# Ledger of designs, part 13: peptides against a protein of PDB entry 5HOI

Target 1, 351 residues: chain A of PDB entry 5HOI
Amino acid sequence: FRYMPFSPAGTPFGFTDRRYLTMNEVGYVSTVKNSEQYSITVSFFDVGRFREYHFEDLFGYDLCFLNEKGTLFGQSKTGQIQYRPHDSIHSNWTKIIPLQAGERITSVAATPVRVIVGTSLGYFRSFNQFGVPFAVEKTSPIVALTAQNYRVFSVHYSQFHGLSYSLSELGTSSKRYYKRECPLPMSLPNINSDMKKDANLDYYNFNPMGIKSLFFSSYGDPCIFGSDNTLLLLSKWRSPEESKWLPILDSNMEIWKMSGGKETTDIHVWPLALAYDTLNCILVKGKHIWPEFPLPLPSEMEIRMPVFVKSKLLEENKAILNKKNEIGADTEAEEGEEDKEIQIPVSMAAE

## One batch from the design tools (peptide; aimed at target 1 L283 K285 E300 M301)

Design b1_p11_3_s4 (made by RFdiffusion4, then SolubleMPNN; from b1_p11_3, 7 letters changed)
Fold by OpenDDE base, seed 1:
Structure b1_p11_3_s4 (fold): chain B 351 residues (1-351), chain A 11 residues (1-11)
Amino acid sequence: as target 1 above (351 residues)
Amino acid sequence: SAKLAALINAK
């Protein structure tokens, strides 16, 4: 296993000179390789609220986190981090994170009030928005981070225990845990099945955990979107004994429904954020499961718990078709059978 | 098909 730098909804270069470092509901950060340097662009969906900006990156930032106030960059190998406010009123700052031999920054997160750095050795470093350090804590190896206000959702990896998560609040004087290294019931990429598709190999080399993104919902609930394309939400996290992961959306099932029950292999959901009851996402069309350039406009997908079994719907529709064919022996078999959209029951149809 | 086309074509 290799610890790779993780950023929310970040994309690989693939065969191109460009990739997205991160994207969310605020915008998207791209990097273009120009010989030995990079050009970074910070773009926004709300062009009335924010102005796009760019800069030359001589360090090769491979970690990024975007929020409404600024962008945090990190270099996984050198330990360099940079915070760039979107507003020119506030100064940029740069810091070197001390790394041990072989240690990597694996994830970074930033809110308007906190900066967080996680490493492959499980060093959790917290700062204020000005880069003043609060604490260093030793945890299990960190593979992903996100943060909202004072809250941090961290994903950890152990070779023996797989994925775990923590939910913490970074007060002024102390860190409070709501959850501490609890099991994360997310499916890991199935190397043997998913690696047989060459187009996915590059992605899993870039992101071995298959975590497409993680974020806090608009209600402040931790969300994670894995390689199985299921959105998990941590419900009731304030009550330790009542806390549970809810599969609130199977995006493959929703794409299948929207396709009239046709198997589609060229449409992929790329998660951005959860706003109320809608997943903000990019609908990717193509061979790659990640968005290319130019970035498609975001789409909204209504959250729905996967209550229905696809196989039963297919069997029921086949049984209805067979019964119609037994009754309709006298009407010419119009050759158009392959294109008949599966009648999804109205209760299952996304309106 | 139409809704997916609408979501993809709502560009």
Scores: peptide ipSAE 0.019, ipTM 0.688, DockQ to the pose 0.360
OpenDDE base, seeds 2, 3, 4, 5: peptide ipSAE 0.018, 0.017, 0.017, 0.018; ipTM 0.682, 0.682, 0.682, 0.685; seeds 3, 5 fail the geometry check

Design b1_p11_4 (made by RFdiffusion4)
Pose (drawn by RFdiffusion4):
Structure b1_p11_4 (pose): chain A 322 residues (1-190, 198-318, 341-351), chain P 11 residues (1-11)
Amino acid sequence: FRYMPFSPAGTPFGFTDRRYLTMNEVGYVSTVKNSEQYSITVSFFDVGRFREYHFEDLFGYDLCFLNEKGTLFGQSKTGQIQYRPHDSIHSNWTKIIPLQAGERITSVAATPVRVIVGTSLGYFRSFNQFGVPFAVEKTSPIVALTAQNYRVFSVHYSQFHGLSYSLSELGTSSKRYYKRECPLPMSLPNDANLDYYNFNPMGIKSLFFSSYGDPCIFGSDNTLLLLSKWRSPEESKWLPILDSNMEIWKMSGGKETTDIHVWPLALAYDTLNCILVKGKHIWPEFPLPLPSEMEIRMPVFVKSKLLEENKEIQIPVSMAAE
Amino acid sequence: SEKLYEEINAS
């Protein structure tokens, strides 16, 4: 099995010279093939706070993670990473991650206080926001990483357990695991979208902490999974809280559509900030549309019963209250 | 929401 470089909400090149590296509620990072180099553009949705800028990529970064304080870049092959703070007060710093034979950096993540690099051999290298290393750890092969403040949500893969996840906190003292390689019941992919599932074999469209600090993941099944009761290991449950396919179906008047797709950015309490993609492909294009907001709904709506009540999709009050 | 309905059905 070949591990692929993962970034949250990243898009493939397809038949173009540009794609999105990473995408969330803060903004979007794109890269354009420029003869022999790349042109990286860092954009923001709150235009008033941060200024959109661009720079030339002489290394070919294919890994990226965006937070409110800076942008982290990474190269899956050479192992070079660069953290670019949004403000000009703080300097950029660059490090090169040691990589063994065939070892690839599979995912990177950054917070205002932590920088995380994961490799295909299971190396977990953590730094502060300035590049000072804390500890090097060996875990299962990492395929996806996201972080918030001091906490890290890592997705692992092997040939035995399949997909597993770890939830840990990088405190000032030492590292503490909340959950260590527990089952991750995300649906795996089972065509026009072939380009995407070569770029992202797991189908993990994005994963992120919620605005209130709960781990979330958005697989190829277009269902938002939220980790409930993660503080008590014996009570941990993955809860499906939004069937985005059902919502597009309800808003489209019960019509099956093959051109409307959801691209996850982040979860804010009960609202999924996303990009509504119209077209044959399931990933967003250029220019990037304005973000949309999709309220979460428990998957308790049956299509056949909704069609009877309407004879937008009107929902019976008795069912809506449930 | 109504706004999402309009966005989904926008031409």

Design b1_p11_4_s1 (made by RFdiffusion4, then SolubleMPNN; from b1_p11_4, 7 letters changed)
Fold by OpenDDE base, seed 3:
Structure b1_p11_4_s1 (fold): chain B 351 residues (1-351), chain A 11 residues (1-11)
Amino acid sequence: as target 1 above (351 residues)
Amino acid sequence: SAELAKLINSK
């Protein structure tokens, strides 16, 4: 095993001079190799909201994270990171992350308020959106990061303990853990069975963990999509005793159903995001399990498990709040973000 | 999905 740079839904070069550095619901970042340099393009799905932009990369950025406000780039070996706002109002900034001998940046994440850098030695570095450092923490080796607002989902790897995860919140003064290095029940890629196809070996060499992507859902739940093509969602993460990983979508089973029960070995799901009760994804046809160029349009795949219950409970809670507001109780109830954990009814957990 | 049906049938 070697630590490789991970970016959400990033693709290998394969036999081409181009790859996706990252993709999600906002857009996709591509890089093209031009001799000793790279040309990076940041493209968006909402062309009315965002303007595509490009730049020359002299550093060979191999890490990327895209959000609604900007793109974070990283170079795994040199420790260089760059944040590029999508707007021209805010300035780009560059920073060198100090790395020890043999240390690599393994993952980066950025929200409109936080920048996170994880390393192969387990250094967790946090910054604000302007690159001002908050803290450095030593954790187990970090292999993947994602973030939403102030929340960070981190995946860790130990040779002795396998995969673990943490869920943390990066306040202004402190880091809170909801989960700290808990076992992650995700299967690693099987080298012996799956590697008989050259395309799977190329992908494994690019991404040894088989994590195609990780993200937060639209409801703020940590999601991970592994090599088994199962979407796992962390439910009840605010309640440590009740928290569980839910297999909310078997994408192989959904492809099988959509194919009328035919085995299809040339269709692959490439995850982008979970929006409400639908997995936003790229449907890939071909030998490679990852999207090629040009990028196909995103498709939606319905999930079968509890996020639809969350949407209904949120609608019911909004309807209850609206009914309370129609009953003119002038209670200045402070807008405490009551992070009301949407309880999944026990009856739906038994089917 | 109509897109998946197109992908399956576009042999």
Scores: peptide ipSAE 0.025, ipTM 0.714, DockQ to the pose 0.360
OpenDDE base, seeds 1, 2, 4, 5: peptide ipSAE 0.025, 0.021, 0.025, 0.024; ipTM 0.716, 0.700, 0.719, 0.714

Design b1_p11_4_s2 (made by RFdiffusion4, then SolubleMPNN; from b1_p11_4, 6 letters changed)
Fold by OpenDDE base, seed 2:
Structure b1_p11_4_s2 (fold): chain B 351 residues (1-351), chain A 11 residues (1-11)
Amino acid sequence: as target 1 above (351 residues)
Amino acid sequence: SKALAELINSK
């Protein structure tokens, strides 16, 4: 097995000199190979909020993470990382991550407040948004990272134990674990069945784990989209004993239903983000399971959570709060309640 | 989705 550089929804070059380094709900980062150099473009879906920009990459960045404030780049072999704010007010910064012999940066993540670097030897390195280091932790080998605010979802791989995940919060004083190297019930790519198609082999060589993307939902739940095209959501992660992975969308089954039960082997879902109760995705038509150029417009695919719709629970909870405020109950709104997990009302848990 | 129906029906 070889640890490959992973970026959320990144695409291979295939037979082209261009690929997407990453894409999500904010936008997409493309790179074009020009001899020994690369031209990187950072593009956005909200063209009114953000201005597209480009730059010459002399380092050959193979890792990328896009957020609303900037783009983190990484070079897996050299250990170089660069953070580029989208605004011109904040300066770009570059840092070299010290790597051992044979160590690779396998994934990077960035939020407006944190930068995270994961390696093939399981070094977890945390920084602030200015590249000031907080800590270095030794974990199982990291294969994928995503982050939202202070929270980090990490995927680990061991040849002995398979896939595991961690969910952690990178506060100012300490790292908190909600989950620490727990088993990840994601199917790995099946080399024997699917590799009969050259396009699947190319993707497997680019991404041996088959993790198309991982992200946090708009509600802050860890999500992962594997090679089986199933969206997994980590539910009840604040409750260690109740935490479970929910298969909230089988995208192959949804395509099949929407086709009227026709075999649609040329239509693929490429995941971007989970916003409320919709998967933001690129619908790909063709031989490749990944989007080509130009990038199609994002599509929304409704998730059918069999248990409950979080949007409805949030609306009901807001309606209950508004009614309590009208009744003049001096419930001091302790500012700390925003981080409470939406408890399913006992009445809805019994149906 | 309308987009998926359009994509399925696109020859």
Scores: peptide ipSAE 0.042, ipTM 0.795, DockQ to the pose 0.375
OpenDDE base, seeds 1, 3, 4, 5: peptide ipSAE 0.041, 0.040, 0.042, 0.042; ipTM 0.791, 0.789, 0.793, 0.791

Design b1_p11_4_s3 (made by RFdiffusion4, then SolubleMPNN; from b1_p11_4, 8 letters changed)
Fold by OpenDDE base, seed 4:
Parts: structure tokens; C-alpha cells; sequence
Structure b1_p11_4_s3 (fold): chain B 351 residues (1-351), chain A 11 residues (1-11)
């Protein structure tokens, strides 16, 4: 295992000179390698509200977090961070995070009021939006961060305990925990099964935890989307005893339904955000599970608890077909039984 | 979604 820099919905370079540093509901940040330099572009989905901007990156930023007020950049090895407001009213600021030998910044997050830096040694550093430090805490090694307002969702990894998560609120005077290093029931990438495809190996080397993204929902619930393409939502996190992870969407099941029950291996869901009851995502067609360039338009996928099993739907459709055949329709169409579109129950058909 | 169906059926 190696700690890698993580950004929400970030993509690898693959065989290209360009990648997405991060993307969410606000927009997408791309970087293009130009010799020894990088050109970074911050693009937005709401082109009426925001103006796209670019700059030359001499540092090779490999961490990014985009919010409605600015973009946080980080360099995992040097410890440099830069916050760039989208407006011209507020100044950019740069800071060097002190790193120990072998320590890496593994994730960064920014809200309009907080900046958070997490490291491979479990240093959790909090700042205000102007880069003024509040505190340094040592936690289990941080592998991913997201934040909304004053709340931080952190994912931790220990070789002994696996994945854990924390949910905290960064007040002015103190950090409050709602959850502190609790077990995270997310499946890790299975190297032996999933890495047989070259495209998956490149992604695993980029993101060994398989966390495609993590975000807060519009209701402020922590969400995580893993390598299993299941969206997990942390429900009832304000009640420690009642808090649970809900698998609110199996995106592989939804793709399978939309394909008429065909096993599609070339369509992938790339998560952006959860807005109310819809997953905002990029639908990716191709060999890579991540979006390439140009970025497709975002799509919406309705959240649905995975209560149905493919095998039962197949058995029910076979039983319906057998009943139709028993009712004596002499239609001689013997041949193509395997390619018949699976009738999904209308209540489960996502329009 | 209509977009997913279109993507599945796109060549």
C-alpha cells in the first residue's frame, strides 16, 4: 500500500498529458502537463455565475478542492498549498505545510470558512479561509477529506484497522466530533479480481483506496462513492447510537437496468455530488472508468436502495416469458432468447 | 435516465 494524493473525483493522467485534479457540482479543475510546467484550468458548470480561469503551475499541484468561493491546491510532496478565490476581490495565498521525512499531504479540503489539510502521518491541520491556522491534531493516517461549511468528513486508513471515518465540526474555539475514527464499511478494491484489466491497474495506482469521490449531500450528510460503484450515505450522524451507512445507490445495477439487462462494461458512473434525491454524475463511455476530455455534461441518477437482485429479475422475466409461451402464441421465433430486453418493473424503471 | 439509455445505445 502507498499513500497517494486524493482529490474528490480526480482522474489519473493515464497515457495522456492531461487530467482532472477534482470535479464536483460547482465545476472541474484540469491540469495539462507542458514540459516541466503545468497549466491549470478551473472550469464551472454554471458559466453565468462563474468565469473560467487558468494559470501556470510551477509546483505541480496534485491535490485540489473546488468550492463556490475558491479553489484549494496542494502539492503532496513539498507541502505547498495555494488558495485561489474565484473572485478578484480576495487575494490568493500560499503556505508551506511542514512535513516530516516521508510525510505526504494526502488530501485537502476547503469551504468558504475553513481550509483542511490531511497527511499520511495523520496530521490534521485546520485553517480559516485566509490560511490562519487554528489547530494541529494527530489522527490515524488521513486518505481523503471533504468539507461543507464548518463540517469535515475525513477518511482514515490503518494497516491494522482498515478504513475508518471521522465527522467533525471546526468551530472557532474547538473541534467537535460527531464520529471519531469509526469503522467505514466501504469495500476496498480487490487487486486479484479487479486489476486483471490494465485500465483498472492505472486507476488503482492513482487511487489505491478506490474512493472515486466523497462529499456532503445537499442535506449535509456525508457521502462516499467507492470502487464497488455504490453510493454510501451516513444517516442519523447526530445520534451516535442511530448512525448508519445506507447504500442509497448501486450505480452498476442502475446501468444494468438502463441497458435492458445487458452486461455493459464500457459505461461507468463518475460521481460529482448528491443533490436531494439525485446523484449528479458524469456518465463515462469507454475503456477507462474515469472521464476523459472533453468532459461530458453531468447527468442525474435517482437514488434507490438496492433491494432487487439481478437473478430474481431474470427469473421473473423467464417466468413471464414461459407463461406467455404456455398461453399458445404460436410465434415461431425460436432463436434469440438471450438478447431479450429485461422488463424492469415500472416502479423501478428510472425514466 | 434518457441520457444513460442514449449512451448505452450510442455506437
Amino acid sequence: as target 1 above (351 residues)
Amino acid sequence: SAELAKLVNSP
Scores: peptide ipSAE 0.010, ipTM 0.557, DockQ to the pose 0.658
OpenDDE base, seeds 1, 2, 3, 5: peptide ipSAE 0.010, 0.009, 0.008, 0.007; ipTM 0.561, 0.541, 0.489, 0.498; seeds 2, 3 fail the geometry check

Design b1_p11_4_s4 (made by RFdiffusion4, then SolubleMPNN; from b1_p11_4, 6 letters changed)
Fold by OpenDDE base, seed 1:
Structure b1_p11_4_s4 (fold): chain B 351 residues (1-351), chain A 11 residues (1-11)
Amino acid sequence: as target 1 above (351 residues)
Amino acid sequence: SSALAKLINAP
C-alpha cells in the first residue's frame, strides 16, 4: 500500500499532460504540465458569480480543495500549502508543513473559516483561513479529508483495521468529536477483478482507496462515493448510538435502469456534490472512469435507495419473454428482437 | 430525456 495524495473528485494525468486537481459544485481546478512547471486554472460553474483565474505553479501542487471563498493547494512531498482567495481583496498565503522522513500530506481541506492538513503518519493540522495554526493532533493515518464550515470529515486507513472515519467540529478553543475513528463500511477496490481492465489500473495507482469523492451534503451530512459507485450518507451522526451509513444511491443501478437494462461499460458517474435529494455529478462516456477535457456539464441524479436486485429483474423479464414465446408460437419470429429493452417496472423507472 | 439517456443513446 502507498499513501497517495487525495483531493475530492481529482483525476489522474493518464496519458495526457493535464488533469483535474479537484472538482465539486463550485467548480473545477485543472493543472497542465509544461516541462518542469505547471499551469493551474481555477474554473467555476457559476460564471456570473466567479471569474476564472490561472497561475504558474513552480512547486507541482498535487493536492487541492475548492470552496466558495478560495482554493487550497498542497504539495504532498515538500509540505508546501498555498491558500488563494478568489477575491483579490484578500492576500494569498503560503506555508510549509513540517514533514518527517517519508511523511506525506495525503489530503487538504479548506472552508471559509478553517484549513485542515492530514498526513500519512496521521498528523491532523488545523489552521484558520489566514494560516494561523490552532492545533496538531496525532490520529490514525489520514487518507482523505473534507470540511464544511467548522466540521471535518476525515477518512483514516490502518493495515490491520481497514478504513475508519472521524467527524469533528473545530471550534475556537477545542476540537469536538461526533465520531472518532469509527469503522467505515465502504468497499475497497478489488485489485484482482478490477485490475483485469487495464484502463482502471491507472486510476487505482492514482487513488488506491477508490474514493472518487467525499463531501458534506447541503444538510451537513458526511457523504462518500467509493469504487463501487455507491453514494453513502452518514445519517443521525449527532446521536452516537443511532448513527448509520445509508446507501442512498447505486449509480451503476441507475445507469443500468436508464439504459433499458443493457450492460453499459463505457458510462460512468463522477460525483461532485449532494444538493438536497440530487447527486450533482459528471456523466462520463468513454474508457476512463474519470472526466477528460473538456469537462462535460454537470448532471443531476435523484437519490434512490437500492431496493431492487438486478438479477431478480432479469429473471422476471426472461420469464415474461419465455411465456410470450410459448403463446406466440404461431406468429413468425421476427429475428430482430434480441435488442429488446428490459421493461423496468414503472415504479423503478426514472420518469 | 435525462442527460444520461442522451449519453446512452448517443452513437
Scores: peptide ipSAE 0.029, ipTM 0.738, DockQ to the pose 0.602
OpenDDE base, seeds 2, 3, 4, 5: peptide ipSAE 0.028, 0.026, 0.027, 0.029; ipTM 0.741, 0.734, 0.747, 0.742

Design b1_p11_5 (made by RFdiffusion4)
Pose (drawn by RFdiffusion4):
Structure b1_p11_5 (pose): chain A 322 residues (1-190, 198-318, 341-351), chain P 11 residues (1-11)
Amino acid sequence: FRYMPFSPAGTPFGFTDRRYLTMNEVGYVSTVKNSEQYSITVSFFDVGRFREYHFEDLFGYDLCFLNEKGTLFGQSKTGQIQYRPHDSIHSNWTKIIPLQAGERITSVAATPVRVIVGTSLGYFRSFNQFGVPFAVEKTSPIVALTAQNYRVFSVHYSQFHGLSYSLSELGTSSKRYYKRECPLPMSLPNDANLDYYNFNPMGIKSLFFSSYGDPCIFGSDNTLLLLSKWRSPEESKWLPILDSNMEIWKMSGGKETTDIHVWPLALAYDTLNCILVKGKHIWPEFPLPLPSEMEIRMPVFVKSKLLEENKEIQIPVSMAAE
Amino acid sequence: SKASDDVKKLL
């Protein structure tokens, strides 16, 4: 099996010279093939706060993670990473991650206080926002990383357990695990979208902490999974809280569509900030549309029953209240 | 904007 470089909500090149590196509620990072180099553009949705800028990539960064304070870049092959703070007060810093034979950096994540690099051999290298290393740890092969403040949500893969996740907190003292390699019941992919699933074999469209600090993941099944009761290991449950395919179906008047798709950015309480993609492909294009907001709905709606009541999709009050 | 309003614009 070949591990692929992962970034939240990243898109493939397809038949173009440009793609999105990473995408969330803060903004979007794109890269354009420029003869022999790349042109990286860092954009923002709150235009008033941050200024959109661009720079020339002489290394070919294919890994990226965006937070409110800075942008982290990474190269899956050479192991070079660069953190660029949004404000000009703080300097950029660059480090090179040691990589063994065939070892690839599979995912990177950054917070205002932590920088995380994961490799295909299971190396967990953590730094502060300035590049000072804390500890190097060996875990299962990492395929996806996201972080919030001091906490890290890591997705692991092997030939035995399949897909597992770890939830840990990088405190000032030492590292503490809330959950260590527990089952991750995310649906795996089972065609026009072949380009995407080569770029992202797991089908993990994006993963992120919620606005209130709960781990979330959005697989190829277009269902938002939220980790409930993660503080008590014996009570941990993955709850499906939004069937985005059902919502597009309800908003489209019950018509099956093959051209409307959801691209996850983040979860804010009960609202999924996303990009509504119209077209043959399931990933967004250029220019990037304005973000949309999709309220979460428990998957308790049956299509056959909804069609009877309408004879946008009207929902029976008795069913809506449930 | 809400997805319901945006979906109506796509249709």

Design b1_p11_5_s1 (made by RFdiffusion4, then SolubleMPNN; from b1_p11_5, 5 letters changed)
Fold by OpenDDE base, seed 5:
Structure b1_p11_5_s1 (fold): chain B 351 residues (1-351), chain A 11 residues (1-11)
Amino acid sequence: as target 1 above (351 residues)
Amino acid sequence: MKASEVIKSLL
C-alpha cells in the first residue's frame, strides 16, 4: 500500500499530459504538464460569478481543493501549499508544511474560514484562511479530507483497522469532535475482480482507496462516494449514538434503471456534490471511469435508497414476459429480438 | 440537466 495524494473528484493523467486536480459544484481545476512545468487552470461552472484564471506551476501541485472563495494547492512530497483567492482583493499565500522523512501530505481542504492539511503519518494541521496556524494534532494516517465552514470530515486508514472517519468542528480556540476515528463502512477497491481492465488499474494506482469524492451535502452532512459507486451519507451525526451511514444512491443501479435495464458498462458517474436530494455529477461514457477533456456538463441525479435488487427485477420481468408469451401463443408474429426494454415499475421510473 | 435525459443521449 502507498499513500497517494487525494483531492475530491481528482483524475489521473492516464496516457495524457493533462488531468483534473479537483472538481466540485463550484468548478474544476486542471493541470497540464509541459516538459518540467505545469500549467494550472481554475475553471468555474458559474461563469457569471467567477472568472477563469491560470498560472504556471513550477512545484508540480498534486493536491487541490476548490471552494467559493479560493483554491488551495499542495505538493504531497515537498509539503508546499498555496492558497489562491478567486478575488484579486486578497493576496495569495504560500507555506511549507514540515514533513518527516517519508511523510507526505495526503489531502488538503479549504473553506472560506479554514485550511486543513492531513498527512500520511496522521498529522492534522489547521489554519485560518490567511494561513495562520491554529493547531497540530496527531491522528491515525489521513487519506482524505473535506471541509465545510468550520466542519471537517476526515478519512483515516490503518493497515490493522482499515478505514475510519472523524467529524470535527474547528472553532477559534478549540477542536470539537462529533465523531473521532469511528469505523467507516466503505468498501475498498477489489484488486482481483475490478483490475482486469487496465483503466481500473490506472485509477487504482492513482487512488488506492477508491474514494472518488467526499463532500458535505447542502444540509451539512458528510458524504463519501467510493469505488462501488455508492453514495454514503452520515445521518444523525449530532447524536453520537444515533449516527449511521445511509447508502442514499447506488449510481450503477440508477444508470441501469435510466437506461431501461440495458447493460451500461461504459457509462460512469463522477460525483461533484450533493445539493438537497440531487447528486450533481459528470456522466462519463467510455473506457475510463473518470471524465476526459473537454469536461462534459454537470448532470443532476435524484438520490434513492437502493431498496431493489437488480437480479430480482430481472427475474420478475422475465417471469412477466414468459406469462405474456404463454397467453399470446396464437399469433405467429416473427417480431425480431429487439432488446425489450425492461419495464421498471412506474414508482421507480425517474420522472 | 437531468441525468435521465443525458443517459438516454449516451445510449
Scores: peptide ipSAE 0.496, ipTM 0.948, DockQ to the pose 0.848
OpenDDE base, seeds 1, 2, 3, 4: peptide ipSAE 0.493, 0.493, 0.492, 0.495; ipTM 0.948, 0.948, 0.948, 0.948

Design b1_p11_5_s2 (made by RFdiffusion4, then SolubleMPNN; from b1_p11_5, 5 letters changed)
Fold by OpenDDE base, seed 4:
Structure b1_p11_5_s2 (fold): chain B 351 residues (1-351), chain A 11 residues (1-11)
Amino acid sequence: as target 1 above (351 residues)
Amino acid sequence: MKASEVIKELL
């Protein structure tokens, strides 16, 4: 297994010279290969609040985290990190994270008050927004990080235990755990023999955990969106005994519903954020499960617990059609079978 | 934009 650099909603280069380093509700960070260097652009969805900026990247940043105050960049192999405030009031700063032989930075996160670096050896490094270190902790190998204010959601991987997660708060004097290396009930990408031929191979090679993104909801709940296109939310995390992962959205099911039950194998959800009861996402049409350039406008998808099974809906609709055909048997209209929109019950219709 | 509207345009 190889630890790869992870950034929330980051995309591979594929066959192109450009990719998204990260994207979320604030905006998107792109990088373009320019011979031996890269050009990075930090773009925003709220163009009235923020001004797009770009710079030349001589280091080949492969890690990124965007927040409302700045962008954190990292180079997984060299250990270089850079924080760039969006405003001109605060200075950019650069730091080298000491890495052991074979160690990689696997994820970075930044809030207006904290910078976090996670590594393939499980070094968890915390800093303030000015790059002043607070602590170094040894954990299980970190594969993904996100943070909101003082809270950090970390995903860990062990060859023996699979995926785990931690939820911690980085105070001024100490780290508090709400959850510490608890099992994460997320499905890993199935490396079927056929994935080696599929357009998904490039994505798997880029992100072998299949974590499309992770974020905190607007309510401050940890969210993760895996390769199964299910949004998981950690509920009741303040109560250790009551805490549970909720599958709050099956995005493939919701796409299928919104299509009128058509086959939508070329339509994909790319998660950005969870705001209240809506998943902010990019809808992608095409061969790649990730957005290309230009970035489509974000869409809102209402969260819904997957209570219904597609097979039951298909059976119910077949039963309704058969009943209609039994009642309508007196009129010879050869209306072709193919174009019958699946009537999704109004209570389940995506508005 | 609602995802339902965008999906109709993508179909």
Scores: peptide ipSAE 0.492, ipTM 0.949, DockQ to the pose 0.848
OpenDDE base, seeds 1, 2, 3, 5: peptide ipSAE 0.490, 0.490, 0.486, 0.490; ipTM 0.949, 0.949, 0.949, 0.949

Design b1_p11_5_s3 (made by RFdiffusion4, then SolubleMPNN; from b1_p11_5, 6 letters changed)
Fold by OpenDDE base, seed 4:
Structure b1_p11_5_s3 (fold): chain B 351 residues (1-351), chain A 11 residues (1-11)
Amino acid sequence: as target 1 above (351 residues)
Amino acid sequence: MKAKEKIKELL
């Protein structure tokens, strides 16, 4: 097994000179090989809010995380990281993460308030947005990271135990765990079945875990999208005993339904984010399961959340609205239709 | 764009 650099929704080069380093709801980061150098472009879906920018990458950044305030880059082998604010108000900063022999940065994440670096030896390094370190923690080997505000969702891999996950809050003085190295019920890529297509082998070599992306939902629930094309959401994570992974979307089944039952073996979902009950994704047609260039526009796929999840989400939305109203922000109350009959996914009705 | 519309374009 080889630890590979992971970035959310990152794509391989394949046979091309270009790939996406990362993509999410904010935008997409591309890199192009130019002889011995790389050209990185940071592009945004909201072109009114953000200006696209590019720069020459002399380091060969293979890790990336995009947020609303900036882009974090990392080089898995050298340990170099760079944070680039989207605005000109804050300066770029660069740091070298000390790596042991054979250690690699496997994932990076950044929020407007935190920078996180995970390694193949399980070093979890936390910083503020200015690159000031908080702590170094030793965990199981980290294979993927995402973060929202102060929360971090980490995926770990052990050869003995398979995939695990942690959910933590990075305060100013301490890290709190909501979940600590708990089993992650995600299927790993099956080498024997999936590797019959060269494109799948290329993707497996790029991402052996098959994690297409991981993110926090708009409600702050950890989400993961694996090689099985199932979106898993961690429900009730605030209550450790009630915490469960919910298969909230089988994307292959949804594509099949949307096609009217046609063969759709060449149509793929590439996940970006979960906003409320909608998966933002790129729909890809072709031999590759990942988007090529140019990037297609994002598509919205409705998710039939289970009743108990939707009810909790509605309560959390009401609580957010009430807090905004207390702060005197004129939030137009979109009267969310409370009465939309929550169709339980048929897959959950078979127990 | 809604996924259902995009799927129709891709078919």
Scores: peptide ipSAE 0.606, ipTM 0.966, DockQ to the pose 0.651
OpenDDE base, seeds 1, 2, 3, 5: peptide ipSAE 0.602, 0.602, 0.601, 0.603; ipTM 0.966, 0.965, 0.965, 0.966

